# Ledger of designs, part 74: peptides against a protein of PDB entry 7BDX

Target 1, 212 residues: chain A of PDB entry 7BDX
Amino acid sequence: EMGAAACTLLWGVSSSEEVVKAILGGDKALKFFSITGQTMESFVKSLDGDVQELDSDESQFVFALAGIVTNVAAIACGREFLVNSSRVLLDTILQLLGDLKPGQCTKLKVLMLMSLYNVSINLKGLKYISESPGFIPLLWWLLSDPDAEVCLHVLRLVQSVVLEPEVFSKSASEFRSSLPLQRILAMSKSRNPRLQTAAQELLEDLRTLEHN

## One batch from the design tools (peptide; aimed at target 1 A148, target 1 (a further copy) N122)

Design b2_p23_4_s1 (made by RFdiffusion4, then SolubleMPNN; from b2_p23_4, 14 letters changed)
Fold by OpenDDE base, seed 4:
Structure b2_p23_4_s1 (fold): chain B 212 residues (1-212), chain C 212 residues (1-212), chain A 23 residues (1-23)
Amino acid sequence: as target 1 above (212 residues)
Amino acid sequence: as target 1 above (212 residues)
Amino acid sequence: MLTFDREVRLLSEEMERGIEAAK
């Protein structure tokens, strides 16, 4: 309980760039993010079946950890830190996203996807995560999630790839051949305005790339 | 381990006034500091004998918690919060300081004393802690500690009382009758310059009060 | 022309609040 409370507070204050810099400027950052990955992995592995109790202290603890990672990645120096010094954490996040079933631990998935999106703002980060084994299949796996927020952040991550020619060119063939176009088209008609817009934008970007 | 790491990071960033304000501005602060007191108490109660392993995760966790309290108390709004909304935590700190033997958990005692000192900057805080049952005997108990840092912070807390007539007048008789003058005089000759100075200043302040 | 409006920062504050509200 105390750990969850502490992490939650840390999560809340980590929204500040100055706090992120303070977190990273210390000698404890590496250890923290290493253990973070391990803790998140342990949590996901402990899940029996598709049911996750969101109100558990353990869940709150892991949510806070994922939130901290997201907020760190929201800052340029944080992205640099994650990409340079905590690649294992990124690998863990990618792994966990693949291990979770559609509809399972939705909030955690959203946070992890948000973190990956933030990392993708950095070209080095985008290159790293996109070159991860099974990245493209992972995107489509995640896009099969019934949750609109999960799908939204997947689309945003896909857009990050599509909008970067240096990255997209490397996977263009696989990307085009496996693209769940019907799913994305369906999302472009979603009642969720954010999801609708993201899907429409992605479709437009894809059309532009096909004409070039 | 993760909890200790998170608390340690939170401790580190809590040195910022902005972070303290962010911690307190949320709806989680009350719960956090309530659990903090309980956690610290549980730790101290779990100590078998005079030996404390400083390198344990539990110790680190509790140190970080005490550090956070100290840093919160270093800020005006933090002192106000503690005095108004977390008096139980202050009571717990006072209790734990009394429960620990001389030389036991030195670093924790220092942090707790630092927090009390910071609280004492606020007149309301000083009044509250000084009116705690057994406060004066507690000061002398703590002053019997062989650790110079413990003694230093006790002297500083004593000075906070002595320098506030409204508080000192209430306990002046007991204070004067029980004052470990020989101990303080010995400290004024300490090789530790900070302790030496604090003891000398206190002695000077006491002399001034006797002439009035 | 690509029309995607990428956010420079994506904070998890809303998720934090959302999680808290769900409790």
Scores: peptide ipSAE 0.041, ipTM 0.789, DockQ to the pose 0.047; fails the geometry check
OpenDDE base, seeds 1, 2, 3, 5: peptide ipSAE 0.032, 0.031, 0.032, 0.036; ipTM 0.772, 0.790, 0.774, 0.775; seeds 1, 2, 3, 5 fail the geometry check

Design b2_p23_4_s2 (made by RFdiffusion4, then SolubleMPNN; from b2_p23_4, 16 letters changed)
Fold by OpenDDE base, seed 2:
Formats: sequence, C-alpha cells, structure tokens
Structure b2_p23_4_s2 (fold): chain B 212 residues (1-212), chain C 212 residues (1-212), chain A 23 residues (1-23)
Amino acid sequence: as target 1 above (212 residues)
Amino acid sequence: as target 1 above (212 residues)
Amino acid sequence: MLTFDREVRLLLEELERGIELAK
C-alpha cells in the first residue's frame, strides 16, 4: 500500500520538467527504471485470465510506474535518457503489450502506448521501437483490441512511423502487405471523435504515401 | 525494492517547494501521510534488538519516508498541513522516538527529530508537540543517546521550547526540575563543534531565563 | 520532420493532460 501511494505521488509530480530532470540527475535513475521494467513484467506474468483488479495496490503501483515512464518520455531529456540508457525498459513495454490479450489490462496498455508514443517523438526512439522484432505485427495485434483508447494510441503510434520516411521506408513493404485497412476504415467511422479523427488522419497520410 | 526506489526518488524531489505544494495539493496527501505513519510504526515494531540493517529495502523505505516528512515540514505550507491535518503522524513520530532505545536506529531518529524541529518553527506545531504526553521526559530520554547527531537535534528542539515563552511557561517547572544539566554541560565540552555550539547556546538561553 | 515535431509536441501536451486525468 505504501509503495503504491509513494509511486502515485511520484507519478503526480513527474509531470514537471524540473522533477523529471531531478529524477534523471540522480545516480539511482538507471536502477529505478530497471526495477520498473521488472516490476511491470512480474505483474503482467502474475495475471490470471482477462480480468484485472484495477483497484488493487499492485495494479495502482504498476499504473503509477507506467505513468512515470510516460511523463519522463514527455520531456526531451527524458526521451534521450530512455533511448540511450533504458532500452531494456522499452523492450519490456513492447513485450508486455504483446503478452496482453485484447481487452486485457486496458489502462496499462494505454499508459504503455502513451510512453512509446512519447519516445517516438525522438527519431532515435522511433527507430529503436520500430526496428524491434515483430513491431508491425504487434501494432496490428493491438489494433484488434475492443477498447477505443487502446486503438487510438496505436493509431497515433502508427502515424508516427508513417510520417517519418527514414523509418517507414524500412518497413513499408511489410506495413502495406499486412495493413488492417478495413479495421482502420471502421475506426474512421467511430462515434468516438478522437478515434475517428486519428483514423481519418492516418488514412490521409497513407493516401499521400501511395501517390508519392 | 521498487517501493524503496520510488520513495527515495520522491524524497529527493521533495526538497523543492513546488514539489511539496504539488504533493499537498493532491487529494491523496492525507492518505499518504497516514500510511507513512503506519509504515514507520510497523518497521519500528518489527525491529529485533539494537542493530538496524541500514542497507535493507525496508530501512531505506522508512528513511525516505522520514525524509519526505522532514522536507514537507521545511516548507511553510507543509508545516501548516502537518499541524492541521496530519497530527496523528506527529504523534506517531513522538511515540517511535520513545520506543527506540538509545543507540537504536540513529539515522531514523535524526530524521524524525529534524521533522519535529521543522514543525516547531510553527508556533501551533511547537505547542502541539510540547503539549504531547511525556514530551519532556522523552527529550531527556533522547538526550541519553550516545550519538552526537541525535543529541544535537534534541538540543535544538529543547532550544525551540526554551525560546518561546508561551510554550516554555507551561512546562517550566517540570523542565527545571528534570533538566539533565550535567549532561548538557558535558555536551558543551564535546569535540563535535556542532554539538558543542548547540549545548553552549542552550546553556546561555537557560541562564537568561533564570535571571528574568 | 519539422511539421511532425510541431504536431507531436502539441499532441504531447494533450497527452500530459490525459495522464493527469488517469491519476
């Protein structure tokens, strides 16, 4: 309980750039993010079935950890830190996203996807995550999720790849051949305006790439 | 391990006034400091003998908690919060200081004493802690500690009481009758310059009060 | 690249708010 509370407070204050810099300026940052990945992995591995106890101390703890990672990745120096010094954590996040079933641990998925998206703002980060084994299949796996928020953040991540020629060119053939176009088209007709917009924008970007 | 790491980071960033304000501005602050007291109490109750494992995750966790409380109490709004909304935590700190034997958990004692000293800067805080049952005997109990840092912080807390007439008048008779004068005199001859100075200043303050 | 960075920065600010709401 105390760990979850402390971590939640740390998550709350990590929205500040100054706090992120303070976290990263310490000699314990590397260890902290290493343990973070391990803790998240242990939690996911311990899950029985599809139902997550969202209100458990363990769940809150892991959510807070994912939130901290996301907030760190929202800051330029935080992205640089993650991409240069905490790649194992990025690998773990990608792995965990693959290990979770559609509809399972939706909130955690969203947080992890947000962190990856933030990392994707850094070209080096985008390259790193997109070059990870099975990245494209993972994106489509995640797009099969029934949750609109999960799908929204996947679409945003896909767009990050599509909008960067240096990255997209490496995966373009695989991307085009496996693209769940019908699913994305369906999302463009969603009643969720955020999902709808994200899907429409992605479709526009894809059309532009076909004509160039 | 993860809890200790998170709490340590929170402790590190809590040195900022902005972070303290952020912690206190959240709806979870009350719960956090309640759990903090409980956690510290549980730790102290679980101790076997006089030797603390300073490097244990549990020890680091509790040290970080005490550090957070100290840093919160270093800020005006933090003192107000503790005195108005987290008095149970102050009671717990006083209790734990009494439960620990001389020489036991020195680092934790120092942190807790620092927090009480910071609280004593607020007149309401000073009144509250000084009016706690057994406060004066507790001070003398703590002054029997072989550790110079513990004694230093006790002397500073005693000085806080002595320098406030509104507070000292209520305890003056008990204070004078039980004052370990020989111990304080011995400290004024300490090779530790900080302890020496604190003891000398307190003796000067006491002499002034006898002549007024 | 510059356009993407600019749009992404704007989206990040929105995401930060989204994270705060998820607390």
Scores: peptide ipSAE 0.040, ipTM 0.755, DockQ to the pose 0.046
OpenDDE base, seeds 1, 3, 4, 5: peptide ipSAE 0.030, 0.028, 0.027, 0.027; ipTM 0.743, 0.758, 0.746, 0.751; seed 5 fails the geometry check

Design b2_p23_4_s3 (made by RFdiffusion4, then SolubleMPNN; from b2_p23_4, 14 letters changed)
Fold by OpenDDE base, seed 5:
Structure b2_p23_4_s3 (fold): chain B 212 residues (1-212), chain C 212 residues (1-212), chain A 23 residues (1-23)
Amino acid sequence: as target 1 above (212 residues)
Amino acid sequence: as target 1 above (212 residues)
Amino acid sequence: MFTFDQEVRLLLEEMERGIAAAK
C-alpha cells in the first residue's frame, strides 16, 4: 500500500519537467527504471493466475510506474535517457504489450503506448523501437484491441513511423504487406472522434506515400 | 525494492518547494502521510525482533519516508498541512522517537528530529509538538543519545522552544527542573564543532532567560 | 543557444508529448 502511494505521488509530480530533470539527475534513476521493468513484467506474468482486480494496490502501483515512464518520456532529456540508458525498459514495454491479450489491462496498455509514442518523438527513440524484433506485427496485434483508446495510441505510433522516411523506408515492405487496412478504414468511421481523426490522418499519410 | 526506490526518488524531488506544493495539492496527500506514520511505526516495532540491517530495502524505504516528511515540513505550506491535517503523523514521530533506544536507528532519529524542527519553525507547529504529552522528558531522553547528530538536532529543537516565549512560558518550570545541564555543558566542549556551537548557543540563551 | 532548427524541434516535441495524469 505504501509503495503504491509513494509511486502514485511520484507519478503526479513527474508531470513537471523540472521533476523529471531532478529524477534523472540523481544516481537512483538507473536502478529505478531497471526495477520498473521487472516489476511490470512480474505483474503481467501474475495475471495468468488470479484475476487481480484492476483496483488493487498492485495494479495502481504498476499504473503509476507506467505513468512515470510516460511522463519522463514526455521530456527531451527523459527520452534521451530512456533510449541511451534504459533500453531494457523499452524492450520490456514492447514485450508486455505483446504478451497482453486484446482487452486485457487496457489502462496499462494505454500508458505503455503513450510512453512509446513519447519515445518516438525523437528520431533516435523512434529508430530504436521500430527496429525492435516483431515491431510491426506487434502494432497490428495491438490494433486488434477492442478498446478505442488502445487503438488510438497504436495509430499515433504507426503515424510516427509513417511520417519518418528514414525509419519507414526500412520497414516499408513489411508494413505494406501486412497493413490491416480494413481495420484502419473501420476506425476511420468510428463514433469515437479521436480515433476517427487519427485513422483518417493515417490513411491520408498512407495515400501520400503511395503516390510518391 | 520497487517501493523503496520510488519513495527514494520522491524524497529526492521533494527537496523542491514546487514538488511539495504538487504533493499537497493532490488528493493523495492525506492518505500518503497517514500510511507513512503507520509504516514507520511498523518498522520500528519490527526492530524488537531481527536486527534489520540498516542497509535493507525496508530501512531505506522508511528513511525515504522520513525524508519526505522533513522536506515537506521545510516549506511553509507543508508545515501548515502537517499541523492541520497530519497531526497523527506528528504524534507518531514523537512516539517513535521515544520508543527507540539510545544509539538505535540513528539516521532515522535524525530525520525525524529534522522534521520536528522544521515543524517548529512556525508557531503553530511548535505549540503543537511542545504541548504533546511527555515532550520535555522526550527531549532529555533523546539528548542522552551517544550520537552527536541526534544530540545536535535535539539541541536545535530545544532552542526552538527556548526562543519562543509564548511556548517556553508554559513549560518553563518543568524545563528548568529537569534540564540536563551537565549533559549540555559537556556538549559545549564536544570535538564536534556543530554540536559544540549548538550547545554553546543554547547555554547562552538559557543564561539570558535566567537574567530576565 | 539553440539554433532555429533546434528551437522548432523542441516546440514540436512539446506540442506532441503526452502527459499521463495520476489516478
Scores: peptide ipSAE 0.049, ipTM 0.739, DockQ to the pose 0.031
OpenDDE base, seeds 1, 2, 3, 4: peptide ipSAE 0.036, 0.031, 0.030, 0.020; ipTM 0.782, 0.723, 0.753, 0.717; seeds 2, 3 fail the geometry check

Design b2_p23_4_s4 (made by RFdiffusion4, then SolubleMPNN; from b2_p23_4, 13 letters changed)
Fold by OpenDDE base, seed 5:
Structure b2_p23_4_s4 (fold): chain B 212 residues (1-212), chain C 212 residues (1-212), chain A 23 residues (1-23)
Amino acid sequence: as target 1 above (212 residues)
Amino acid sequence: as target 1 above (212 residues)
Amino acid sequence: MLTFDQEVRLTLEELERAHRAAA
């Protein structure tokens, strides 16, 4: 209970750039983000057993952790830190996104995807994430999620890859051969306007790439 | 481990006034500070059994909590919040300071005393603390601590009381009748310069009160 | 303050703003 409360407060204040700088400027950041990955992994592994209520202290704690990572990654210095010093955490996030079933832990998935997107704003971060083993299959796996919010953030991450020629060229062959085009097309007709727009934009970007 | 790490980070960033405002501006502050008192109390109660290593995660967690309270109390809005909305926490801190034996949990005592001193900067806070049952006996109990740092912060808190006529007048009789003058005099001859100075200043303040 | 040599993406302007997660 207390840990979750403290983490929630830290999450709240981490929305400030100055707070992110303060977090990273200390000597505790490395340990914190290392344990963060372990804690999230432990939580996800525990889901195979007892149906944990989404509103449990444990869930709130892990959500707050993911939120903190997201907010850190929203800042330039934070992205640089994560890419240089917390690659294990990035690996863990990618792993956990793959380990979760469609519809499982939707809120956590969204936060993790948001964090990866933020990391991808940094070219170094985008390169690291996109070069991770199984990255492309993971994107398609996640895009099969029944939740529109998950799919939206997957599309945004995909777009981040597509819009960077230096990165996209490396995996363009695999990307084109495995692209769930029909799924994306279906999303472009979604009743969810955010999902619809994201899917449409991605389709336009993909068409542009085919003509070049 | 993770809770302690999160709390430690929160403690670090709480040194910023803007962070304190952010903590208090949310709807989570009341719950957080309520649980804080409970957690500290649980920790102190657990000391009667197993000799907890000072460097344990549990200890670090509680130290960080006390540190956060101290940093919150260092800000005007934080003092106002604690005095208006977290009196139970103040009561708990006073209780725990009384429950701990001389030399027991020195670092925690220092942090708690620092928080009370900060609260005492606010006249409303000083009134609340000083009017707490057993406050004066508590000060003398704490002043018997073998640790110079504990004694230093006790002296500072005592000075805070002595320097406020509106508060001091209410307990002046009890204060004068139970004052451990010889102990304070001994401290004025301490090899610790900070303790020496604090004791000397307090003695001067007391002399001034006797002549008035 | 952390000193960093950030490699900025060439197409950064085409990307959406960084996400903020509300607590």
Scores: peptide ipSAE 0.140, ipTM 0.801, DockQ to the pose 0.042
OpenDDE base, seeds 1, 2, 3, 4: peptide ipSAE 0.012, 0.019, 0.049, 0.027; ipTM 0.733, 0.727, 0.793, 0.777; seeds 2, 3, 4 fail the geometry check

Design b2_p23_5 (made by RFdiffusion4)
Pose (drawn by RFdiffusion4):
Structure b2_p23_5 (pose): chain A 212 residues (1-212), chain B 210 residues (1-210), chain P 23 residues (1-23)
Amino acid sequence: as target 1 above (212 residues)
Amino acid sequence: EMGAAACTLLWGVSSSEEVVKAILGGDKALKFFSITGQTMESFVKSLDGDVQELDSDESQFVFALAGIVTNVAAIACGREFLVNSSRVLLDTILQLLGDLKPGQCTKLKVLMLMSLYNVSINLKGLKYISESPGFIPLLWWLLSDPDAEVCLHVLRLVQSVVLEPEVFSKSASEFRSSLPLQRILAMSKSRNPRLQTAAQELLEDLRTLE
Amino acid sequence: SLDDILNSTPIMSAKFEDSLQPP
């Protein structure tokens, strides 16, 4: 209970750039981010499906962990630190997104997809994520999730890699062969404006790159 | 005059999340949200045989109080703090909406309805408001107001209550059937564009979940 | 699945984002 309360407080204060700089400056953050991935992996493996039932100081603990990782990656030196020091944590995040079934732990998936988008803002972070093993199959599969907020963060991550045609050129062929053009087109007609324009903007960039 | 000027200044700065977080600790020593409800209750009681005066120092004081409550409830930890600590203030807001006759204190009713909408974004806040005494009769009473802005913010709150699970097993199925569908339909053909669109959106949501 | 995506609203999103905040 005490462990989760401290992680929740750290999640709250981690929204500040001054606090994020202080976390990376203290010589204990490396251990914190290594054991963070282990705790997130342990939490996901412990779930035999079901849902989560807002596990008392268990789910709030991992949510605080993913929330901290997201708030750290939101700061320039934070996403820089993560791609240099905590590459194993990025592997764990990409692994846990594929391991989590559609509709299972939706809040955890959004927090994790938000952190991958933030790390992709760093040039090396974009290279590391896009060059990870089944990255393209993972993207099109996360789009098969019924939750609109998960689809929105997948489209935002896809738009981030698509916005760097150099990195996008390495993952050619499968981007044209396997992309769920029909699902992205359906998302460009959603009554949710943020999801609708995200898919509309991604479709504009996808059609423009195939011709230019 | 001095009290209202300081409250208006606080309403201006309360649009910042940093300021809102700083306000939530101050409620301990000086019961800011406890005495806010008393001031708002005292103001409406003082309008015995009369309606609003406006441009007054007392009118802008309560407007600033309701504006601050709204700007606090607009921040996630603000609406979380209100539903945990300031449930009495939420009771006062819901009570004063029913106590205010139609056409009386229109600007105050709109600011108060905006704060309830914001608190309803929080899961516990939605339960607390929808389970409050006389809540459905209050929605009907507020929709009988001639002012279009008040009707718009009632429809916005009703839309917020209609969306999300609320157990869904006839707990929310009866809530939808008990609404003034005729008045919502009349407001869907309204000459006020903002009101017409809110009633149209709400009607779509009522039909979607039927 | 697809109907759930198409029937999503900003209000639902705001409530969901609220749940993504620290307690």

Design b2_p23_5_s1 (made by RFdiffusion4, then SolubleMPNN; from b2_p23_5, 9 letters changed)
Fold by OpenDDE base, seed 1:
Structure b2_p23_5_s1 (fold): chain B 212 residues (1-212), chain C 212 residues (1-212), chain A 23 residues (1-23)
Amino acid sequence: as target 1 above (212 residues)
Amino acid sequence: as target 1 above (212 residues)
Amino acid sequence: SMEALLNATEIRSERFEDSLQPP
């Protein structure tokens, strides 16, 4: 309970750039983000057993951790820190996104995808995650989720790859050959307006790339 | 481990007024400070058994909680919040200071005393804690501690009472009759310069009150 | 709701604001 409350407060205040700078300027940042990855991994590994109530203190704690990572990645110095000093955490997030089943831990998936999206704002970050083994198959696996919010954030991450020619060119062959076009087309007709718009924009971006 | 790390980061960033305002502006502040008191109380109650290593994760976590309370109390809006909305926490801190033995949990005592001192900057806060049952005996109990830092922060809190005529007048008879003058005189000759100065200043303030 | 959780904790996704920084 107390840990979840403290971590949730830290998550809330981490929306400030000054707070992110204060967190990262201290000697405790490396330790915190190292343990963060381990804690998130432990949580995901524990889920295959008893359906831990999604509203549990443990779930809230892990959500707050993922939220903190997202807010850190929203700031330029935070992105630099993650890509330079916390690569293991990024690797862990990619791994956990692959380990979770469709429909499992939707909130956590959304937060982790948001963190990766923010990391992708930095070209170095985008290069790092896109060069991860199995990255493209992971994107398509995640797009198979029935949750509209999960799919939305996957599409936004895919769009970040597509809009960067230097990154897209390295994976263009695999990307084109494996693209779940029918699934994305279905999303472009979704009743969820955010998902619909994201899918439409991605389809337009892909069409532009086919003509160039 | 993770809880202690998160709480320690929150402690570090809570030194900022903006962060304190952000913490208190949310709906989670009341819950956090309610659980804080309970967590600190649980820790102190657990100490009478096994000598938990002072460097344990639990100890570090509780120190961070006490540090957060201190930093909140350092800010005007934080003092107002504590005195208006978290009186139970103030009562708990006073209780825990009484429950701890001389020489026991020095770091925690110092942080709790610092929080009370900060609360005492507000006249409403000073009135509240000084009207606590057994407050004056508690001050003298705490002055019996062999640790110079504990004694320093007790003397500073005593000075806050002495320098406020409206507060001191209500307890002046009890204060004068129970004052451990010999102990304070011994502290005024301490090799610790901070303790020495605090004891000397308090003795001068007391002499001034005897002539008025 | 997810939206309420995201709003309550002020999670940022500021890609559009950072697009002005040179590579």
Scores: peptide ipSAE 0.029, ipTM 0.782, DockQ to the pose 0.044
OpenDDE base, seeds 2, 3, 4, 5: peptide ipSAE 0.023, 0.022, 0.023, 0.026; ipTM 0.777, 0.778, 0.780, 0.780; seeds 2, 3 fail the geometry check

Design b2_p23_5_s2 (made by RFdiffusion4, then SolubleMPNN; from b2_p23_5, 10 letters changed)
Fold by OpenDDE base, seed 5:
Structure b2_p23_5_s2 (fold): chain B 212 residues (1-212), chain C 212 residues (1-212), chain A 23 residues (1-23)
Amino acid sequence: as target 1 above (212 residues)
Amino acid sequence: as target 1 above (212 residues)
Amino acid sequence: GLEQLLNATEIQAERFEDSLQPP
């Protein structure tokens, strides 16, 4: 109980850049984020079936961890740290996103995707993530999620890839060959305005790339 | 392990006034500090004998909790919060300081004493602490500790009491009747310069009060 | 209860332009 409370408070205050700098400025950050990855992995592995107790202390604790990572990645120095020093954590996040089933751990997925998106703001981060084995299949796997928020954040991540020539050019063939176009088109007709907009923009970007 | 790590990071960042304000500005602070007190109490009650595993995860976790309280109390709004809204925690700290044996949990004692000292910067806080049942005997009990740092921080707390007429006048009789003068005198001859100075200053203050 | 304490403010991801690209 106390651990979850402390982690949640840490999550809350980590919205501050100064706090992120303070976290990373110590000699504890590396260990903290390594344990974070392990903890998240352990949690996901412990999931029995598709039912998640969203209100469980353990779930909230893991949410807070993911939130902290997200907030760290929202800051330039945090992205730099993650990409330089915590690649294992990034790998873990990617792995866990693949391990989770559609509809499973929706909130966690969203937070993890947000963290990856923030990392992808940094070109080095974007390159690292996009070069991860199975990254493209993972994107499409995640787009199969019935949750609109999950799909939204996948689309945002895809857009980050598409809009960076250095990154997109490397995987363009695989990307095009496996693109779930019909799914994206369906999303562009969504009643969810954020999802709809994201899908529309992505489709426009893809069309532009096809004409160039 | 993860809880301790998170709490330790929270402790580190709580050195910032802005972080303290952020912690207290939410609707979670009350519960957090209530659980904190309970956690610390549980830890102390679980201590078997006088031997403490200082490097244990549990110990470090509790140290971090005490550290957070100390850092909160170092800030005006934090003191205000503790005195107004978390008196149970203050009571717990006082209780635990009494429950611990000489030489037991030295680091924890120091942190708790520091927190109380910080609280005592606020007149309301000083009044509250000093009016706690058994406060004066507790001070002398703590001064019997063989650890110089523990004694130092006790002396600092005593000085806060002595230097506030509104507070000292209420307990002056009890204070004078039970004063471990010989112990304080011994401390004034300590090889530890900080302890020596604190004891000397306190003795001077006491002499001044005797002449007035 | 703990549920109230664990009700963390979810911080939304932000996008910023990085002026520094780490090697």
Scores: peptide ipSAE 0.023, ipTM 0.756, DockQ to the pose 0.065
OpenDDE base, seeds 1, 2, 3, 4: peptide ipSAE 0.018, 0.015, 0.023, 0.040; ipTM 0.770, 0.775, 0.758, 0.761; seeds 2, 3, 4 fail the geometry check

Design b2_p23_5_s3 (made by RFdiffusion4, then SolubleMPNN; from b2_p23_5, 12 letters changed)
Fold by OpenDDE base, seed 3:
Structure b2_p23_5_s3 (fold): chain B 212 residues (1-212), chain C 212 residues (1-212), chain A 23 residues (1-23)
Amino acid sequence: as target 1 above (212 residues)
Amino acid sequence: as target 1 above (212 residues)
Amino acid sequence: SMEALLNATELQSERFQDSLTPP
């Protein structure tokens, strides 16, 4: 309980850029983010079968860890730190997103996707995650999720790839050959306005690239 | 391990006034500090006999908790919060300082004493802790500690009481009748310059009060 | 570090960056 409470407070205050700088300015940042990845991995591995995300101290603790990573990645120096010094954590996040089943740990998925989106704002980060083995299949796997918010944040991450010619060119063939167009089209007709808009914008971006 | 790491980071960033404000501005502060007291108490109660302070995850976690309290108390709004909303935590800290043997958990004692000193800067806080049952005997008990830093921070806390006439007057009789003068005089001759100075200043303050 | 910050190459600067507080 106390661990979850402390980590939750750290998550809350990490929304501040100055706090992120303070976290990263210490000699403890590297160890912290290394253990963060290990802890998140252990949690996901401990999930038996189709066990849903529970409101336990353990799950809340892992949510807070994911939230901290997200907030660190929201800051320029935080992104740079993650992509230079904590690549193992990024690899772990990508792995966990693949290991979780559709509908499983939805909130955790969303937080991890938000962190990856923030990382994708850094060119080095975008290159790193997009060149990760199985990245494109992972995107489409995640897009099969029944949760609108998971799908929304996948679409945002896909958009980051599509909008960067240097990155998109490297994956263009695999991307086009595997694109779940019908799924994205269905999302563009969603009653969820955020998902609808994200899907529409992505479709527009894709059309533009086909004509150039 | 992860709990200790997260709490240690929270301790580090809590040195910032803005972070303290952020911690206290949330709806989670009350619960956090309640659990903090419980956690510290559980740790001390689990110490068997003369077991020394160990460099374990558990001890580091508790150090971080004490450090957070210290840093919160270093800020005006934090002191006000503690003395108004977290009195149980203050009672717990006082209790734990009495429960620990001389030379036991020295670093924890120092952090707790630092927090109480910070609280004592607030008049409400000073009144509250000084009117706690057994406060004066506790001060003298703590002053028997072989550690110079424990003694130093006890002397600082005693000085806070002595320098506040409104508080000192209420305890003056018990204070004078139980004052370990020889112990304080010995400290004024210490090779530790910080302890030496603190003892000398306190002796000067006491002499001034006897003449007024 | 400041050097890391200065060397950062940011894309999509107009896009919203996700920053969350606990519920």
Scores: peptide ipSAE 0.032, ipTM 0.799, DockQ to the pose 0.063
OpenDDE base, seeds 1, 2, 4, 5: peptide ipSAE 0.031, 0.031, 0.032, 0.033; ipTM 0.795, 0.779, 0.782, 0.800; seeds 4, 5 fail the geometry check

